# Peptides against a protein of PDB entry 6PSE, part 131

Target 1, 78 residues: chain A of PDB entry 6PSE
Amino acid sequence: PSEEEEYARLVMEAQPEWLRAEVKRLSHELAETTREKIQAAEYGLAVLEEKHQLKLQFEELEVDYEAIRSEMEQLKEA

## One batch from the design tools (peptide; made by RFdiffusion4, then SolubleMPNN)

Design b2_p26_6_s3 (from b2_p26_6, 16 letters changed)
Fold by OpenDDE base, seed 5:
Structure b2_p26_6_s3 (fold): chain B 78 residues (1-78), chain C 78 residues (1-78), chain A 26 residues (1-26)
Amino acid sequence: as target 1 above (78 residues)
Amino acid sequence: as target 1 above (78 residues)
Amino acid sequence: SERERLEEEIREGERLIQELKEKLAE
């Protein structure tokens, strides 16, 4: 049988005391994993905001660069 | 009693059939939450890489901008 | 076991989160 089938069998054959312990364990792990998921999402969001700010700065610099490039081209042609 | 205390009491007083169902439910939620956590982490890493690439592009443009600015300043002073 | 696989997935996720934290600190 697969590991999943073996675990399912274990749960099916388990005594109430084991099942209660397993519920407690799973509840704890779920709570921790949920907190970690949220934390990971918050970190990703923070980096995304930083990237967005950097993109805005890049676009501003690109505009300024093109302005100077155009002015310089005009000066060289005169 | 708090919801947590009520849930704890429910688990303590529950029959094996309910406990098995709860183990199954929690296992499923844990598996899903774990996958979501991993996905959130992977997304954050991807955004970091994109931010890093953008930073490199920004720094390159900044160098080019300063070069043109300097050249233009020299042309205006001549 | 299925539980061991889940625990491994959790550990993998924790590793990725830790890597993210380290890169954010740079």
Scores: peptide ipSAE 0.115, ipTM 0.767, DockQ to the pose 0.945
Fold by OpenDDE base, seed 3:
Structure b2_p26_6_s3 (fold): chain B 78 residues (1-78), chain C 78 residues (1-78), chain A 26 residues (1-26)
Amino acid sequence: as target 1 above (78 residues)
Amino acid sequence: as target 1 above (78 residues)
Amino acid sequence: SERERLEEEIREGERLIQELKEKLAE
């Protein structure tokens, strides 16, 4: 039997005390997994913010680069 | 009584049939929340990869900028 | 309650995931 089938059988044949304990266990795991989900989402958001800041820096450097490039081009043409 | 106290009482006084249904419900929610956690992690990873690519582009532009800056400086000093 | 808190945390997580999904789609 698969682990899933064995677990299903356990739940079906379990006494109320075991079932109450299992409800408590699952509630705890759900709470932990929920916190981990939030943490993963928050981390992703932080990386997005970092990427956005990097994009702004990149765009600023592009402006500076084009300014120097243009000045160099003018000097070569003069 | 708070919802928590009411829920706790329900679990304590529940019949096996209700408890089995609750185990099933919590198992389902745990599975869904786990999938969402993984999805959040995958989204964060994707953004991290995008940020890394942007960083490489930024560093390449920095090299190009410094090259032009240096050439311009040499022309001003000559 | 702890249940209400958990439900709120789940909703918050769903919101954050959705926000990430939308920003990645841009």
Scores: peptide ipSAE 0.110, ipTM 0.769, DockQ to the pose 0.822
Fold by OpenDDE base, seed 1:
Structure b2_p26_6_s3 (fold): chain B 78 residues (1-78), chain C 78 residues (1-78), chain A 26 residues (1-26)
Amino acid sequence: as target 1 above (78 residues)
Amino acid sequence: as target 1 above (78 residues)
Amino acid sequence: SERERLEEEIREGERLIQELKEKLAE
């Protein structure tokens, strides 16, 4: 049997005391994992926002650089 | 009673059939939440790498821009 | 076991989150 089938059998044959303990364990792990999921998502969104701001700064610098480069090139050709 | 206390009482008074169903529900939700947490972390890492590469490009452009700006400033002051 | 597999997935996720936190702090 697969591990899933073995666990399913364990749950089906378990006494109420074990089942209550398992509900408590799973509830605790679910709560922690949910908090960690939210935190991971928030970190991902923060990095994405930082990347977006950096991209905007990069694009602004490119425009300024091209302006100075063009002016410098015109001065060198004159 | 708080929702937590009410749920705790429900678990303590529940029949084995309800407890097995609750274990199944919690196991499913935990598995899904765990996958989503991992995916969120992996996505954040991918975006972070992209941000890092963009930062390196930005820093290179800043160096080039400052070089041209300095040269242009010297020419304007002369 | 299925439980051990899930616990390993959780630990892997926690490791990845921790790595992300460390990189974000740099």
Scores: peptide ipSAE 0.156, ipTM 0.782, DockQ to the pose 0.949
Fold by OpenDDE base, seed 2:
Structure b2_p26_6_s3 (fold): chain B 78 residues (1-78), chain C 78 residues (1-78), chain A 26 residues (1-26)
Amino acid sequence: as target 1 above (78 residues)
Amino acid sequence: as target 1 above (78 residues)
Amino acid sequence: SERERLEEEIREGERLIQELKEKLAE
């Protein structure tokens, strides 16, 4: 039997005391996992914002670089 | 009573059939939330890698920009 | 067991989150 089938059988044959304990355990793990999911999402958003700011800075520098490069090219052709 | 206290009472007073259904529900939600947590973490890592590559490109451009700026400054002062 | 598999998936997710935290702290 698959592990899923074995767990399903355990749940079906379990006494109320075990089931209550399992509900408590699963509720706790769900709460923790939910908090961790939210935290992971918040970190991802923070990095995304930082990346966005860096991209803007890069684009600004690229414009400035092209301006100086163009001016330099004009001076060298003259 | 808080929702948590009411839920705790419900679990304590629940019949085995309800408890089995609740174990199944919580197991399903935990599995889904776990997958979502992993996806959020993977997304965050991907964005972080992209940010790192962008930072390297920015640093390279900054070096090139300073080189051209310095050369231009020397030409303007001569 | 399915429970053990789920616990392993949780542990993997926790590892990934921890790695992300460490990289963000750099």
Scores: peptide ipSAE 0.151, ipTM 0.781, DockQ to the pose 0.952

Design b2_p26_6_s4 (from b2_p26_6, 10 letters changed)
Fold by OpenDDE base, seed 1:
Structure b2_p26_6_s4 (fold): chain B 78 residues (1-78), chain C 78 residues (1-78), chain A 26 residues (1-26)
Amino acid sequence: as target 1 above (78 residues)
Amino acid sequence: as target 1 above (78 residues)
Amino acid sequence: SEREELEEEIERGEQLLEELLKRLEE
């Protein structure tokens, strides 16, 4: 039997004391996993915002660079 | 009583049938939450890599911009 | 420098996310 089938049998045959302990274990793991998921999502969103700000700065620098490049080219051609 | 205390009492007083259903519910939620945590982590890594590449491009442009700016300043001061 | 701070932040973020993935793969 797969581990999943074995676990399902264990749950079906378990006494209330084991089941209560399992509910407690699963509740704890769910709470921890949920906290870690939220943390990962919040971090990802923060990095996405930083990337967006960096992109805006990059685009602004590109405009400034092209302006100076054009002025420099005009001065060199004169 | 807090929702947590009420839930704790429910678990303590619950029949095996309810406890088995609760184990099933929590197992399902844990599996889903775990998958979502993985997805959040993978997405965050992808965004970090994109941000890193953009940063390298930005730094390269900054070097080129400062070179032209310095040359332009020298020409204007002469 | 701001550059060094951003590089350190990226490195810390990569380590954090990689560690989360590693725990899930265990």
Scores: peptide ipSAE 0.057, ipTM 0.764, DockQ to the pose 0.057
Fold by OpenDDE base, seed 4:
Structure b2_p26_6_s4 (fold): chain B 78 residues (1-78), chain C 78 residues (1-78), chain A 26 residues (1-26)
Amino acid sequence: as target 1 above (78 residues)
Amino acid sequence: as target 1 above (78 residues)
Amino acid sequence: SEREELEEEIERGEQLLEELLKRLEE
């Protein structure tokens, strides 16, 4: 039997005391996992914002680079 | 009583059939929340990698920009 | 353009993360 099937059988045959303990365990894990999910999402958003800012800076530098390149080419041709 | 206290009382007074159903519900929610957490983490990691690549490109462009700037300054002074 | 594609990708990513956060806050 799969671990899932074995767990399902355990739940079916379990006494109320075990079931209450399992509800408590699962509730705790769910709360923790939910918090971790939020943290992961917040982190991802922060990194995305940083990436966006970096992209803007990169594009600005590209513009400046092309301007200087063009000016330099003109100076060399004169 | 807080919602948490009320829920705790419900769990304490619940019949085995309700408890089994609650274990099933919580297990399902935990599995889904876990999957979502992993997805959020994976996405955040991907964005971080993209940010890193962009930073490398930015740094390379900065080097090229400074080289051209320096050359141009020399040409203007001559 | 490549710029527009990147901006769209960022926007899609933001929307995804915001939706995930929203669901957690509900």
Scores: peptide ipSAE 0.041, ipTM 0.760, DockQ to the pose 0.056
Fold by OpenDDE base, seed 3:
Structure b2_p26_6_s4 (fold): chain B 78 residues (1-78), chain C 78 residues (1-78), chain A 26 residues (1-26)
Amino acid sequence: as target 1 above (78 residues)
Amino acid sequence: as target 1 above (78 residues)
Amino acid sequence: SEREELEEEIERGEQLLEELLKRLEE
């Protein structure tokens, strides 16, 4: 049987005290995992926003760079 | 009593059939939440890496820009 | 274009993260 089937069998054969402990364990893990998920999402969003701003700045600098490069080339050729 | 205390009481007074159902419910929610957490973390990491590379490129461009600007200024003053 | 592709990627990422957060707030 798969691990999932084995676990399902364990749950079906378990005594109430074990089941209560398992509910407690799972509830705790779910709460922690939920918190971590939220944190990961918030962090990812923040980094994404920062990346977007940086990209805009980079594109602006590229335009300025090409403008100066072109002007410099004109001066050298004159 | 708080919602947490009420839930704890419910678990303590529950029959095995309810407890097994609750274990199943919590296991399912935990699996889904875990998957979502991993996805959020992986995405956040990817964006962070991209942001880092973009930052390096930006800094390199800044150096090149200042070099050309300085050279251009020298040419204009000569 | 390269710019368009990157903008679309950002938009998709924002939508994904916002949807995850929304589900938690509902």
Scores: peptide ipSAE 0.040, ipTM 0.759, DockQ to the pose 0.056
Fold by OpenDDE base, seed 2:
Structure b2_p26_6_s4 (fold): chain B 78 residues (1-78), chain C 78 residues (1-78), chain A 26 residues (1-26)
Amino acid sequence: as target 1 above (78 residues)
Amino acid sequence: as target 1 above (78 residues)
Amino acid sequence: SEREELEEEIERGEQLLEELLKRLEE
């Protein structure tokens, strides 16, 4: 049997005391996992925003670079 | 009583059938939340990697830009 | 354009992360 089937059997055959303990355990794990999910999402968002800002800066620099490059090319051709 | 206290009381007084259902519910929510956490983390990591690559490109462009700027300045002073 | 595609990707990412956060805050 799969671990899932074994777990399902355990739950099905479990005494109330075990079930209460399992509810407590799962509730705790869910709370922790939820907090971690929030943190991961917040971090991801922050990095995304930073990437976006960097992209804007990069594009600005590209424009400036092309302007100078073009001016330089003109000077060399003159 | 707080919702937490009420929930704790419910769990304490619950019948096995309710407890089994609650274990099932919590297990499902935990699995979903875990998947979402992982997904958020993976996405954040991917964005971080992209940001890093962009940073490298930006730094390379800065070097090239400063080189051309310096050359241009020299030409204007000559 | 490649820029447009990147901006769309960022937007999709933001939406995903915001939605995940929203679900947790509800």
Scores: peptide ipSAE 0.044, ipTM 0.762, DockQ to the pose 0.057

Design b2_p26_7_s1 (from b2_p26_7, 15 letters changed)
Fold by OpenDDE base, seed 5:
Structure b2_p26_7_s1 (fold): chain B 78 residues (1-78), chain C 78 residues (1-78), chain A 26 residues (1-26)
Amino acid sequence: as target 1 above (78 residues)
Amino acid sequence: as target 1 above (78 residues)
Amino acid sequence: MPLSEEELEEIEAFFRAILEEAAAAA
């Protein structure tokens, strides 16, 4: 039997005391995992914002660079 | 009593059938939440990599820009 | 190689959905 099947059998054959303990364990793990999921999402959004700001700065610099490049090219050709 | 206290009481007073169902429910939610957490982490890493690449490009452009700016300034002063 | 705008939007939506769900549950 798979681990899942074995676990399912354990749950079916378990005494109430074990089941209550398992509910408590799972509830705790769920709470922790949920917190971690939320933290990951918050962090991800922060990074997205940082990337967005950086992209804007990059695009601005590109415009400035092209302006100077064009001016320089014109001066060299004149 | 708080919802948490009420839930705790429910668990303590619950029949084995309810407890087994609750274990199943919590296990399912934990599995889903874990999957989402992992997915969030993967997305976060992907965005971090994107930001890093963009930063490198930005820094390279800054160097190029300063080079042209400096050359242009020298030409204007000469 | 770089993420498309569509992919970025999906990622952002995913993160926001997580936070919205959390806020609704709290």
Scores: peptide ipSAE 0.595, ipTM 0.875, DockQ to the pose 0.963
Fold by OpenDDE base, seed 1:
Structure b2_p26_7_s1 (fold): chain B 78 residues (1-78), chain C 78 residues (1-78), chain A 26 residues (1-26)
Amino acid sequence: as target 1 above (78 residues)
Amino acid sequence: as target 1 above (78 residues)
Amino acid sequence: MPLSEEELEEIEAFFRAILEEAAAAA
């Protein structure tokens, strides 16, 4: 039998004391996992914002670079 | 009483049938939340990699920019 | 391969959805 089937059988055959303990365990794990999920999302958004700011800076530098390149080309042609 | 205290009392006083149902519910929510947490982590890593690559490109552009700026300055002085 | 703008928007939406859900539950 699969682990899932075995667990299901355990739950069906378990005493109330075990079931209460399992509810407590699962509630705790769910709370922790939920917090971790939220934290991951917060960090992800922060990185996205940082990347966005970097992209803007990069684009500004590209504009400045092309301006100087163009001026240099004009100076060479003169 | 807080919702947490009320829930705790419910768990303590609940019948086995309710407890089994609650274990099933919590197990399902935990599985879903875990999957979402993992997905969030994977997305976060992907964005981090993108940011890193962009940073490298930015640094390369800065080097090229300074090279052209220097050459232009020399041409203006000649 | 770099992520497309669409992919980035999807990722952002995913994160925002998580936080919005959390805020609604609080």
Scores: peptide ipSAE 0.595, ipTM 0.874, DockQ to the pose 0.969
Fold by OpenDDE base, seed 3:
Structure b2_p26_7_s1 (fold): chain B 78 residues (1-78), chain C 78 residues (1-78), chain A 26 residues (1-26)
Amino acid sequence: as target 1 above (78 residues)
Amino acid sequence: as target 1 above (78 residues)
Amino acid sequence: MPLSEEELEEIEAFFRAILEEAAAAA
């Protein structure tokens, strides 16, 4: 039997005391997992924003670099 | 009474059939939430890696920029 | 290797969906 089938059988044959304990366990795990999921999403969005800001800075620096490079090239040619 | 207290009372007074249904519900939600948490973590890591690579490129460009800037300054002084 | 803009948008949408769901449940 699969683990799923075995667990299903356990639940079907379980006494109320076990079932209540299982509800408590699952509720706790769900709460923790939900918190972790939310935290991961918040963190991910923060990193995306940081990356976006960094990209803008990088693009600005590229423009400045090319400007100086071009000026340097012209000075060397003349 | 708080929602938590009301839920706790419900669990305590519930029949086995309700408890089994609740276990099933919670198990399903936990499985889905866990999947989402894992996916969020994977995405977060991917974005972090992208940001890290961009940061390295930015730092390299800064070095190159300062080198050209300094060379340009020297050429203008002489 | 690098994530495309489309992929980044999908990732962002995924994170936002999680937070929106959480806000609705709270």
Scores: peptide ipSAE 0.594, ipTM 0.874, DockQ to the pose 0.951
Fold by OpenDDE base, seed 4:
Structure b2_p26_7_s1 (fold): chain B 78 residues (1-78), chain C 78 residues (1-78), chain A 26 residues (1-26)
Amino acid sequence: as target 1 above (78 residues)
Amino acid sequence: as target 1 above (78 residues)
Amino acid sequence: MPLSEEELEEIEAFFRAILEEAAAAA
């Protein structure tokens, strides 16, 4: 049997005391995992914003670079 | 009493059938939340990698820009 | 193989959905 099937059997045969403990365990793990999920989302959004700002800066620099490159090319052609 | 205290009381007084159902419910929610957490982490890493690559490109462009700027300045001073 | 704008929007939406759900549950 799969681990899932074995676990299911365990739950079916378990005494109330074990079941209560399992509810407590699962509740705790769920709370922690939920918190971690939220944190991951928050961090992800922060990185997206940082990337966006960096992209804007990069694009501005590209414009400036092309302007100077063009000007220099004109000077060399003259 | 807080919702947590009320829930705790419910678990303590619950019959085995309810407890088994609750274990099943919590297990499902945990699995789903875990999947979402993992997905969030994967997305976060992807964005981080994108940001890193962009940063490298930006730094390379800065070097090139400074080189051209300096050369241009030298030409104008001469 | 940079992420497309569409992919970035999907990722952002995913993160926002998580936070929105969390806020609603709180």
Scores: peptide ipSAE 0.595, ipTM 0.875, DockQ to the pose 0.960

Design b2_p26_7_s2 (from b2_p26_7, 11 letters changed)
Fold by OpenDDE base, seed 3:
Structure b2_p26_7_s2 (fold): chain B 78 residues (1-78), chain C 78 residues (1-78), chain A 26 residues (1-26)
Amino acid sequence: as target 1 above (78 residues)
Amino acid sequence: as target 1 above (78 residues)
Amino acid sequence: MPLTEEQLEEIRAFFQAILEEEAARA
């Protein structure tokens, strides 16, 4: 039998005291996992915002670079 | 009474059938939340890598920009 | 305003820990 099948059997045959303890355990794990998920989302958003700002700065620098490159090329061809 | 206190009372007074259903519900929610947490972590790492690559490209462009700016400044001062 | 290198490494470590935990469970 798989561990999943064994766990299912345990739940089916369990006494109320064990079931109440299992509800408490699962509730605690769910709360912790939810907190970690939220924290991961917050960190991801922070990095995403920084990447966005960096992208804007990069695009601005590209414009400035092409302006100078074009000016220099015109000076060479004149 | 708070919702938490009411829930605690419900668990304490619940029949085995309700408790088994609650274990199943919580197990399902935990599995889903765990999957979402993992997905958030995978996405976060991907964004970190993208930001890092963008940073390297930005720094390379800064070097190229300063090289052209310096060359043009020297041409003006000559 | 931008995150420090130390903060970025902490964030990376946080994500990696989540994935390592999953790999250990599987």
Scores: peptide ipSAE 0.561, ipTM 0.865, DockQ to the pose 0.952
Fold by OpenDDE base, seed 2:
Structure b2_p26_7_s2 (fold): chain B 78 residues (1-78), chain C 78 residues (1-78), chain A 26 residues (1-26)
Amino acid sequence: as target 1 above (78 residues)
Amino acid sequence: as target 1 above (78 residues)
Amino acid sequence: MPLTEEQLEEIRAFFQAILEEEAARA
């Protein structure tokens, strides 16, 4: 029998006192997990923003680089 | 009374059938929330890696840019 | 303000901890 099946049996055979305790436990774990999920999302967004800013800087540098490269090419041809 | 207090009372007064259903509900929500948390973490790590790669590219371009800038400055001074 | 390298490492560690926890449960 899988752990899930065993757990299901336990829940079905459990007394109200155990069930109440289990509800409390699960509620607590859910709250913690939810908090962590939210935190993870916030961190993810922060990193995304950082990446985006870096991308903009990179693109700006690319433009500047191409400008200088073009100017250099012109100077060499002259 | 807070919603939390009302919920606590509900749990305390609940019949086994309700409690079992609540355990099932909470277990499901916990599983979903856990999955979402994991996904957020995976995504976050991916973005971190992307940002890191972009940073390396940016730094490489900076080196190339400075090289051309220096060469151009030399050409202008001559 | 850009995130410091230390902050980035903390964030990385946070994500990694989540995944490690999952791996340990599996």
Scores: peptide ipSAE 0.563, ipTM 0.865, DockQ to the pose 0.971
Fold by OpenDDE base, seed 5:
Structure b2_p26_7_s2 (fold): chain B 78 residues (1-78), chain C 78 residues (1-78), chain A 26 residues (1-26)
Amino acid sequence: as target 1 above (78 residues)
Amino acid sequence: as target 1 above (78 residues)
Amino acid sequence: MPLTEEQLEEIRAFFQAILEEEAARA
């Protein structure tokens, strides 16, 4: 039997005291996991915003670079 | 009474059938939240790496740009 | 305004810890 099947049997055969304890455990773990998920999302968004700003700066610099490169190439070819 | 206190009372007074259903519900929510947390972490690491690579590219371009700018400025001043 | 390198490393460590924790549970 899988661990899930064994756990399911345990839940079905468990006494109310165990079930209440399990509800408490799961509630606690869910709360902690939820907090971590939220924090991860917040960090991810912060990094995304910075990446976006950097990308914009990079694109601007790329345009300027190509302009200068082209101008200089034209001067060298003249 | 707080929602937490009301929930706690509900758990204490609940029948085994409700408790089993609640364990099932919480287990499911925990599994989903855990998956979402993991996905958020994986995504976050990917964004960090992308930002890092972009930063390196930006720095390289900046060096190249300054070199060309300086060369062209020198030629114009000569 | 931009995140410091230290902050970025803290964020990285946070994400990594999540993945390591999951790997340990598997």
Scores: peptide ipSAE 0.562, ipTM 0.865, DockQ to the pose 0.954
Fold by OpenDDE base, seed 1:
Structure b2_p26_7_s2 (fold): chain B 78 residues (1-78), chain C 78 residues (1-78), chain A 26 residues (1-26)
Amino acid sequence: as target 1 above (78 residues)
Amino acid sequence: as target 1 above (78 residues)
Amino acid sequence: MPLTEEQLEEIRAFFQAILEEEAARA
């Protein structure tokens, strides 16, 4: 049987003391994992915001660059 | 008592059937939360990389822009 | 108030640690 099936059987046949311990273990792991997930989301959002701001600045610079490039090109080709 | 204390008492006094159900619930939630955490980390790293690449492009464009700007300024002031 | 390079590396390390933990699991 798979580990999942074995675990399921273990849970089904387990004594209350084991089950209580397992609930405690799982609760702790869930709490930690949840905290990490939340922090990951917060960090992700922060980076996304910075990327967005940088993109805006980049696009502005591109516009300015193309303006000067075009002016320079006109002067060279005239 | 706090909700945590009440929950702890509930677990301590719970019947095996409830405990098994709680193990199943917690296991499911843990699996989902873990998946979400991993996904968040993967996306976060991707955004970091994108931001880094964008920053490099921005810095390159700044150099190019200053070069053209300087050339144009020299032509205007000469 | 852009994030410093140090902060970005800390964030990267945090994400990387999550993925490394997963890889170590199975």
Scores: peptide ipSAE 0.561, ipTM 0.865, DockQ to the pose 0.952

